# Designs tried in a protein design run: peptides against a protein of PDB entry 3T7K. Part 19

Target 1, 248 residues: chain A of PDB entry 3T7K
Amino acid sequence: KAEKILARFNELPNYDLKAVCTGCFHDGFNEVDIEILNQLGIKIFDNIKETDKLNCIFAPKILRTEKFLKSLSFEPLKFALKPEFIIDLLKQIHSKKDKLSQININLFDYEINGINESIISKTKLPTKVFERANIRCINLVNDIPGGVDTIGSVLKAHGIEKINVLRSKKCTFEDIIPNDVSKQENGGIFKYVLIVTKASQVKKFTKLINDRDKNETILIVEWNWCVESIFHLNVDFTSKKNVLYQKK

## One batch from the design tools (peptide; made by RFdiffusion4, then SolubleMPNN)

Design b1_p10_2_s1 (from b1_p10_2, 5 letters changed)
Fold by OpenDDE base, seed 2:
Structure b1_p10_2_s1 (fold): chain B 248 residues (1-248), chain A 10 residues (1-10)
Amino acid sequence: as target 1 above (248 residues)
Amino acid sequence: SENELDAENI
């Protein structure tokens, strides 16, 4: 059926999109539209898998979803597009009125606001954002909104290798893992990195660390610090925004 | 299968 619909076009574009959707297309696509999209080089996946070599996300705007945050870790993210790209494309293809010899849809007209070429260019870097920041091992409190699995999965996608989940009420100093990074000459490495939700946790962890390892560097942040770092694909250690405690 | 709505505002 798709072939008959597309036969009216002399040339078909190959968009070369391997995409996930977030905040749009909850009902999916019918079989004919999936076949049409596939013939145009557009493949939509339900979930993110590294093996699929995803390069695109569809979303109405910047969203704080697992898929959106992980899409910024794609290698590279080629396009972040509004769902209207697919809608207008399918509408043009299904239109019988226009003797269209060609599909006239420009991907650049459908860019998500705030995902610019500066962000896209950083996804071509050989390193992940937290890897570039010398953050390899973190401590995460178990009461984090969104859950440790979701938050941990996003952090791992962005170059954090080890996530230690802290039981905030019961944890001791021995439960806190160091950020085991070799001293690079030019970067302030924090020995202890923690993501926390409450001021009481800041007080607890700073005491535990300072009582046992008084001279070490500590970074305690909110989850929003990680989100901002992901959205910018850069860690700004000069910013105090979402930093709850810092000891250099 | 209803694609489970991605949890927003994580």
Scores: peptide ipSAE 0.337, ipTM 0.817, DockQ to the pose 0.126
Fold by OpenDDE base, seed 5:
Structure b1_p10_2_s1 (fold): chain B 248 residues (1-248), chain A 10 residues (1-10)
Amino acid sequence: as target 1 above (248 residues)
Amino acid sequence: SENELDAENI
């Protein structure tokens, strides 16, 4: 069926998109439309898998979803597109009126606001954002909103290798893992990196660390610190935004 | 669920 619909075009674009959707297309696509999209080099996947070599996200705007946050870890993220790209494309293809010899949809016209070339360019870097920031091992409190699995999955996508889940009420100093990164000469490395949700946790962990490992570097942040770092694909250690405790 | 993956405000 798709072939018959597309046969009216003399030339078909190949968009070379391997995409996931977030905040759009909840009902999916019908079989004909998915076939059409596939013939145009647009493959939509339900979930993010590294094996799929995803390069595109469809979303109406910048969203704080697992998929959107992870899309910024794609290697590279080529396009972050509004769903209107697909909508307009399919409308043009299904249109009976114009014997359009060509599909005239430019994907660059459908870029998500705020995902600019600067962001896209950083996804071409050989390293992930937290890797560049010398954050390899983190401590994550078990009461994190969104759950440790989801948050942990996003963090791992962005180069955190080890996530230690802290049982906030029962944890001791021995439960806190160091950020075991070889000292690069030029990088401020925090020995202890923690993501926490409460001021009481800041007090607890700062005490535990300072009592047992005096004079070590500590970074305690909110999850929003990670989110901002992801959205910028850069860690700004000069910013105090979402930093709850810092000891250099 | 698909809904959990697309949960906003993570």
Scores: peptide ipSAE 0.341, ipTM 0.819, DockQ to the pose 0.165
Fold by OpenDDE base, seed 4:
Structure b1_p10_2_s1 (fold): chain B 248 residues (1-248), chain A 10 residues (1-10)
Amino acid sequence: as target 1 above (248 residues)
Amino acid sequence: SENELDAENI
């Protein structure tokens, strides 16, 4: 069926998109439209897998979803597009009125606001955002909103190798893992990095660490610190925003 | 679940 619909075009673009959707297309696509999109080099996946070599995200705007946050870890993210791209594309293809010899839709007209070339360029870097920040091992409290699996999955996508889940009420100093990174000359390495949700956790962990490892560097942040770092694909260690405790 | 992957405001 798709072939018959597309046969009216003399030339078909190849968009070379391997995409996921978030905050749009909840009902999915019908089989014909999926086939049409596939013929145009647009492949939509339900889930993010590294093996699929995803390069595109469809979303109406910047969203705080697992898919959107992970899309910024694609290697590279080539396009972050509004769903209107697909909508307008399918409308043109299904339109009987226009003897359109060509599909006239430019990807650049559908960019998500706030995902600029500066962000896209950083996805071409050989390293992930937290890797560049010398954050390899983190401690994550078990009561984090969104759940440790979701949050942990996003953090791993962005270069955190080890996530230690802390049982906030029961944990001791021995349960806290160090950020085992070799001292690089040009970056402040924190020995202990923690993501927490409550001021009581800050007090607890700062005490536990300072009582046992008094001279060590500590970074305690909110999840929003990670989100901001992901959205900028850069860790700003000069910012105090979402930093709950810092000891250099 | 698939629905959890699209949860907003994580």
Scores: peptide ipSAE 0.321, ipTM 0.816, DockQ to the pose 0.164
Fold by OpenDDE base, seed 3:
Structure b1_p10_2_s1 (fold): chain B 248 residues (1-248), chain A 10 residues (1-10)
Amino acid sequence: as target 1 above (248 residues)
Amino acid sequence: SENELDAENI
């Protein structure tokens, strides 16, 4: 059926998109539209898998979803597009009125606001954002909104190798893992990195670490510190935003 | 697959 619909065009573009959707297309696509999109080099996946070599996300705007945050870890993210790209494309293809010899839809006209060339260029770097920041091992409290699995999965996508889940009420100093990174010459490695939700946890962990390992470096942040770092694909250690405790 | 409504505001 798709072939008959597309036969009116003399030339078909190949967009070369391997995409996921977030905050749009909740009802999915019908079989004919999926086939049309596939013939245009647009493949939409339900979930993110590294093996699929995803290069695109569809979303109405920058969103705080697992898919959106993980899309910034694609190698590279080529395009972050508004759903209107697909809507307008399918509308043009299904239109019987236009004796259009060609599909005249440019994907660059549908870029998500705030995902600029600077962000896209950083997805071409050989390292992930937290890897560049010398954050390999983190401690995550078990009462984090969104759940430790979702948050942990996003952090791993961005170069955190080890996530230690802390039972905030029951944990001791021995439950806290160090950030095991070799000292590079230019220095700013935190021995203990923690993501917490409450001021009481800051007090608890600061006390536990300082009582047992007084001279070590500590970084305690909110989840929003990680989100801002992901959205910028850069860790700004000069910023105090979302930093709850820092000891250099 | 029911596109699980991606939890917003994580």
Scores: peptide ipSAE 0.320, ipTM 0.814, DockQ to the pose 0.129

Design b1_p10_2_s2 (from b1_p10_2, 4 letters changed)
Fold by OpenDDE base, seed 5:
Parts: sequence; structure tokens; C-alpha cells
Structure b1_p10_2_s2 (fold): chain B 248 residues (1-248), chain A 10 residues (1-10)
Amino acid sequence: as target 1 above (248 residues)
Amino acid sequence: SSKELDPENI
């Protein structure tokens, strides 16, 4: 059926998109449309898997979803597109009016606002954002909104290798893991990196660390610090935004 | 089937 619909075009583009959707296309696509998209080199996946070599995200705007945050870890993220790309494409294809010899949809016209070339270019870097920031091992409190699995999955996608989940009420110093990164000469490495939700946790963890491992470097942040770092694909250690405690 | 909405504001 898709072939018959596409047969009216003399030339078909190959968009070479391997995409996930977030905040759009909740009802999915009908079988014909998915076949059409596939013939145009557009493959839409339900979930992010590394094996799929995803290069595209569809979303109406920048969203704080697991998929959107993880899409910024794609290698590379080639395109972050509005759903209107697919909508307009399918409309053009299903249009009976014009014997359009060609599909005239430019994906560059459908870029998500705020995902610019600067962001896209950083997804081509050989390292992940937290890897570049010398953050390999983190401590995450178990009461994090969104859950440790989701948050942890996003963090791992962005180069955090080890996530230690802290039971905030019961944890001791021995439960806190160091950020075991080989000292690179030029990088401020924090020995302890923690993501927390409450000021009481800041007080607790700073005390535990300072009492047992005096003079070590500590970074305690909110989850929003990570989110901002992801959206910028850069860690700004000069910023105090979402930093709850810092000891250099 | 309608897919579950991705949780927003993570």
C-alpha cells in the first residue's frame, strides 16, 4: 500500500533518521504511514536502545523527559525535530492534488527551538558531558523525584559510569563513594559528587565527609544542575546555580 | 494502543 502511494514520486528522499518521540505521537502511526516513513529512511523507535544508533528526537519543544535528556547523548544527535516534520511530510505524501514529482520537506525547517548547532556539535564530541567534567562516580539519594532508575539512566547516558544510591536516612560515610577519576592535570576534580534533594542531606553528607575525609573536594548539587549541564552539554563549574555545596 | 505519556519535568 505504501509503495503505491509513493510511486507517484519520481524521487524519494532518504532522511536517514533513527528517532524516538517524546511529547508527541502518543497514538503512534498507522501501518501505512510507518511503512512510508521507513521508505523515506525514517525509523521511529519506541524506546532508546544503544544498539539502534539513534540520531534523532521528535518533540514539540525542549522537554524534561527521559527520552529528551537521553537524546542529547546520541552519538551524534543529528536532528531534534518538531513533530510537524512528520505531519507535513505525510500530508504531502497523501495529498491527491499536486503531482509532486518530489517531496519538498526540508528537515532543517523543523528544528526544535533551543537545540541549535552549538548543541548538536557537542554531541559529536568523543566524550559525554559528565565524562568531560571528570564526573565518573556519583552518589544519588534514593528519594530523588523521578526515581533513581530514571535519573540514573539519564546520568549513565551522559557518561556517569557508577551511580551509588544513598539511603538518605541510614547512610554512613562508608556508603558514600568517591569519584574515582585519575587526576587530569588541568581539571578540577571533585572527590565526592552527590545529587541531593534536601538541605538536611547537604548538612548530613558534608558532615560525614568532612569528619572522615577532611580537606577533600565536595560537590553537592540538585538534579537541576545535571539537567542544565545536559541541556548545555557543558558543565559550568563557575555557576552556583543548583549547587548546594561546593568545597574546592 | 495509546502509549503512556513520557513523564515530564524529570
Scores: peptide ipSAE 0.497, ipTM 0.895, DockQ to the pose 0.126
Fold by OpenDDE base, seed 2:
Structure b1_p10_2_s2 (fold): chain B 248 residues (1-248), chain A 10 residues (1-10)
Amino acid sequence: as target 1 above (248 residues)
Amino acid sequence: SSKELDPENI
């Protein structure tokens, strides 16, 4: 059926999109439209898997979803597009009135606002954002909104290798893991990195660390610090925004 | 069946 619909076009574009959707297309696509999209080089996946070599996200805007945050870790993210791209494309293809010899849809007209070429270019870097920031091992409190699995999965996608989940009420100093990064000459490495939700946790962890390891560097941040770092694909250590405690 | 909405504002 898709072949008959597409036969009216002399040339078909190959968009070369391997995409996930977030905040759109909850009902999916019918079989014919999936076949049409596949013939145009558009493959839509339900979930993010590294093996799929995803390069695109569809979303109506910048969203704080697991999929959107992880899409910024794609290698590279080629396109972040509004769902209207697919809608207009399918509409043009299904239109019988237009003796269209060609599909005239420009991907660049459908870019998500705020995902610019500066962000896209950083996804071509050989390293992940937290890897570039010398953050390999973190401590995450178990009461984090969104859950440790979701938050941890996003952090891992962005280059954090080890996530230690802290039971905030019961944890001791021995439960806190160091950020095991070899001293590189040019970057301030924090020995202890923690993501927390409450001021009481800041007080607890700073005391535990300072009582046992008094001279070490500590970074305690909110989850929003990580989110901002992901959206910019850069860690700004000069910013105090979402930093709860810092000891250099 | 509508797929579950991706949780927003994580």
Scores: peptide ipSAE 0.498, ipTM 0.896, DockQ to the pose 0.127
Fold by OpenDDE base, seed 3:
Structure b1_p10_2_s2 (fold): chain B 248 residues (1-248), chain A 10 residues (1-10)
Amino acid sequence: as target 1 above (248 residues)
Amino acid sequence: SSKELDPENI
């Protein structure tokens, strides 16, 4: 059926998109539209898998979803597009009126606001954002909104190798893991990195670490610190935004 | 199957 619909076009574009959707297309696509999109080099996946070599995300805007945050870890993210690209494309293809010899839809006209060339260029770097920041091992409190699995999965996608989940009420100093990074010459490495939700946790962990390892470097942040770092694909250690405690 | 909405504001 898709072939018959596309037969009216003399030439078909190949968009070469391997995409996920977030905040759009909740009802999915019918079989014919999936076939049409596939013939145009557009493949939409339900979930993110590294093996699929995803290069695109569809979303109406920048969103704080697991999929959107992970899309910024694609190697590279080629395109972040509004759903209107697919809507207009399918509309043009299903239109019987236009004796269109060609599909005249440019994907560059559908870019998500705020995902610029600077962000896209950083997805071509050989390292992930937290890897570049010398953050490999973090401590995460178990009461984090969104859940430790979702948050942990996003952090891993962005170069955190080890996530230690802390039971905030019961944890001791021995439960806190160090950020095991070899001292590179130029970088302030934090020995302890923690993501927390409450001021009481800051007080607790600061006390535990300072009582047992007084001279070590500590970074305690909110989840929003990680989110901002992901959206910029850069860790700004000069910013105090979302930093709850820092000891250099 | 109604695809569950991706949780926002994680």
Scores: peptide ipSAE 0.495, ipTM 0.895, DockQ to the pose 0.126
Fold by OpenDDE base, seed 1:
Structure b1_p10_2_s2 (fold): chain B 248 residues (1-248), chain A 10 residues (1-10)
Amino acid sequence: as target 1 above (248 residues)
Amino acid sequence: SSKELDPENI
C-alpha cells in the first residue's frame, strides 16, 4: 500500500533517522504510515537501546523525560525534531492534489527550540558529559523522585559507570563509595560525589565523611544539577546552582 | 495499545 502511495514521487529522500518519541505520538502510527516512514529512512523505536544507534528524538519541546535526557547521550544526536515534521511529511505524501515530483520538507525547519548546533556538536565529542567532569562513581539516595532505576539509567547513559544507592536512614560511612578516578593533575576531581533530596541528608553525609576522612573533597548536589549539566552537555563547577555542599 | 505516557519532570 505504501509503495503505491510513494510511486507518485520521482525521487524519495532518505532521512536516515533512527528515532525515539517523547511527549508525542502516544497512539503510534498505522501500518501504512510506518511503512511510508521506513521507505523514507525513518525508523521509530519504542525504547532506547544502545545497539539501535539512535540519532534522533521527536518531542514538542525540551522535556524532562528519561528518553529526552538520554537522547542527549546519542553518538551523535543528529536531530532533535518537533513531531510536526512527521505530521507534515505524511500530510504531503497523502495529498493527492500536489503533483509534487519531490518531497519538500527541510529537517532544519522542525528543530526543537533550545536544542541548537552547540548542543548537537557536543554530542560528537568522544566522551560523555560526566566522564569529562571526572565523575565515574556516584552515591544516590534511595528516596530520589523518579526512582533510582530511571535516574540511574539517565546517569549511566551520560558516562557514570557506578551508581551506589544509599539507604539514607541506615547508611554508615562504609556504605559511601569514593569516585574512583585517576588523579589527573587538573583540578576539579571530587573523591565523594552524592546526589541527595533533603538538607538532613547533606548534614548526615557531610558529618560521616568529615569525621572519617577529614581532608577529602566532597560534592553534594541535587538531581537538578545533573539535569542542567545534561541539557548543557557541560558540567560547570564554578556554578553554585543546585550545589548543596562543596569541599575542595 | 495506548503507549504509557513517559513520566515528565524527572
Scores: peptide ipSAE 0.498, ipTM 0.896, DockQ to the pose 0.125

Design b1_p10_2_s3 (from b1_p10_2, 5 letters changed)
Fold by OpenDDE base, seed 4:
Structure b1_p10_2_s3 (fold): chain B 248 residues (1-248), chain A 10 residues (1-10)
Amino acid sequence: as target 1 above (248 residues)
Amino acid sequence: SSSELDSETI
């Protein structure tokens, strides 16, 4: 069926998109439209898998979804596009109006606001955002909104190798893992990195660490610190925003 | 549903 619909075009673009969707296309696509998109080099996947070599995200805007946050870890993210790209493309393809020799849809007209070339260029770097920041091992409280699995999966996608889940009420100093990174010459290595949700956790963890491992470097942040770092594909250690405790 | 999880803000 798709072949018959596309046969009216003399030339078909190959967009070379391997995409996921977030905040759009909740009902998915019908089989014919999936086949049409596939013939145009557009493959939409339900889930993010590293093996699929995803390069695109569809979303109406910047979102704080697992898929959107992970899309910024793609190698590279080639395009972050509004769903209107697919909508307008399919509308043009299904249009009965005569002799469209070519599909006239430009990907660049559908870019998500706030995902600019500076962000796209950073996804071409050989390292992930937290890897560049010398954050490899973190401690995550078990009561984090969104759940430790989802949050942990996003953090891992962005170069955190090890996530230690802390049972905030029961944990001791021995449960806290160090951020085991070789002392690189470039400053900003924290021995202990923690993501917490409450001021009481800040008080607890700062006490535990300072009482047992005096003079070590500590970074305690909110999840929003990670989100902002992901959205910028850069960790700004000069910013105090979403930093709950810092000891250099 | 899987779709609801996909749109959850974290």
Scores: peptide ipSAE 0.421, ipTM 0.834, DockQ to the pose 0.158
Fold by OpenDDE base, seed 2:
Structure b1_p10_2_s3 (fold): chain B 248 residues (1-248), chain A 10 residues (1-10)
Amino acid sequence: as target 1 above (248 residues)
Amino acid sequence: SSSELDSETI
């Protein structure tokens, strides 16, 4: 069926998209449309797997979903597109009126607002955003909204190697892991990095660390600090936004 | 549904 539909075009584009969707296409696609998209070099996957070499995301806008945040870790993210790309493409292909010899859909007309070439270019870097920031080992409180597995999975996608989950009410100093990175000459390194949800946790962890490991560097942030760092693909250590405690 | 999880804001 797809072949018969596409036979009216003299030339078919190859978009070379390996994509996931978030905040759109909840009902998926019918078999014919999947086959059409496949013949145009568009493959849509249900889940993110490294083996799939994903290079695209479909979303109506910038979203704070696991898929969207992880898409910024693709190597590279080639395109972040609005779902209207697929809608308009399929509409043109199914149109009986258009004696169109060619498909006239430009990917660049469907870019997600706020995902610019500066962001896309950073996904071509050989390192991840937190790796560039010298953050490899973090402490995460167990009561984080979204859950430790989802949050942890996003953080790992962005170059955090070790995530230590802290049971905030029961944890001691010995439960807190250091950010084990070699001192690089030109980078601020925090020995302790923590993601917390409450001011009481800031008070607890600052006390535990300062009482046992005096004068060490500490960074305590909320999850929004990580989100902003991901959306910019850059950690701004000059910003106090979403920083709850910092000791340099 | 699986679709609801895919749209969860974190």
Scores: peptide ipSAE 0.423, ipTM 0.835, DockQ to the pose 0.156
Fold by OpenDDE base, seed 3:
Structure b1_p10_2_s3 (fold): chain B 248 residues (1-248), chain A 10 residues (1-10)
Amino acid sequence: as target 1 above (248 residues)
Amino acid sequence: SSSELDSETI
């Protein structure tokens, strides 16, 4: 069926998109439209896998979803597009009225607001955002909204190697892992990095660490600190936004 | 549904 529909065009673009969707296309696509998109070099996947070499995301705007946050870890993210790209494309292809010899849709007209060339360029860097920030091992409280598996999966996509889940009520100092990074000269490495949800956890962990390891560097942040770092593909250690405790 | 989880804000 798709071939017969596309046969009216003399030339077909190859968009070379391997994409996931978030906040759009909840009902998926029919078989004919999937075949059409495939012939145009557009492949849509249900889930993110490294083996698929994903390079695109469809979303109506910047979203705080697992898929959106992980898309900023693609190598590279080539395009972040509004769903209207696919809608307009399929609409043009199914239109019987237009004796169009060519499909006239430009990807750049459908860019998600706030995902600019500066963000896209950073996805071409050889390192991940938290790797560049010398954060490899973190402590994550078990009561984090969204769950430790989802949050942990996003953090791993962005260069966190080890996630230690802390049982906030029962944990001791021995349960807290150090951020095992060799001291490089030019960047303050935090020995203890923690993501917490409550002020009571800040008080608990600062006491546990300072009582046992008084001279060590500590960074305690909210999840929003990680989100802002991901959206900018940069960690700003000068900002106090979403930082609950810092000892340099 | 599985689609509702994909749009969860974290």
Scores: peptide ipSAE 0.423, ipTM 0.835, DockQ to the pose 0.156
Fold by OpenDDE base, seed 1:
Structure b1_p10_2_s3 (fold): chain B 248 residues (1-248), chain A 10 residues (1-10)
Amino acid sequence: as target 1 above (248 residues)
Amino acid sequence: SSSELDSETI
């Protein structure tokens, strides 16, 4: 069926999109439309796998979903597009107007607001955002909204190698892992990095660390600090936003 | 549904 529909076009674009969707296309696509999209070099995947070499996300806007946050870790993210790209493309392809020798849809007209070339260019860097920030090992409290698996998966996609889950009520100093990075002479490396949800956790962990390792550097942040770092593909250590405790 | 989890804000 798809071949017969596409046969009216003299030339077909190859968009070379390997995409996931978030906040759109909940019902998926019919078989004919999937075949059409495949013939145009558009492949949509249900889940993010590194092996698929994903380069695109469809979303109506910037979202705080697992898929959206992980899409900023693609190597590179080529396009972040509104779902209207697919909708308008399929509408043009299903149109019976005799005079369309070519598909006239520009990807750049469908860019997600706030995902600019500066963000896209950073996805071409050889390092991930937390890797560049010298954050390799973090401590994550077990009561984090969204769950430790989802949050941990996003953090790993962005260069955090080790996530230690802390049971906030039972945790001792020995349960807290150091951020094992080689001391670069000029880099603000924090020995202890923690993501917490409550002020009581800040008080607990700062006491535990300072009582046992008084001279070490500590960074305690909210999840929103990680989200902002991901959306900018940069860690700003000068910002106090979403930083709950910092000791240099 | 699996689709609802896909749009969960974290």
Scores: peptide ipSAE 0.423, ipTM 0.834, DockQ to the pose 0.157

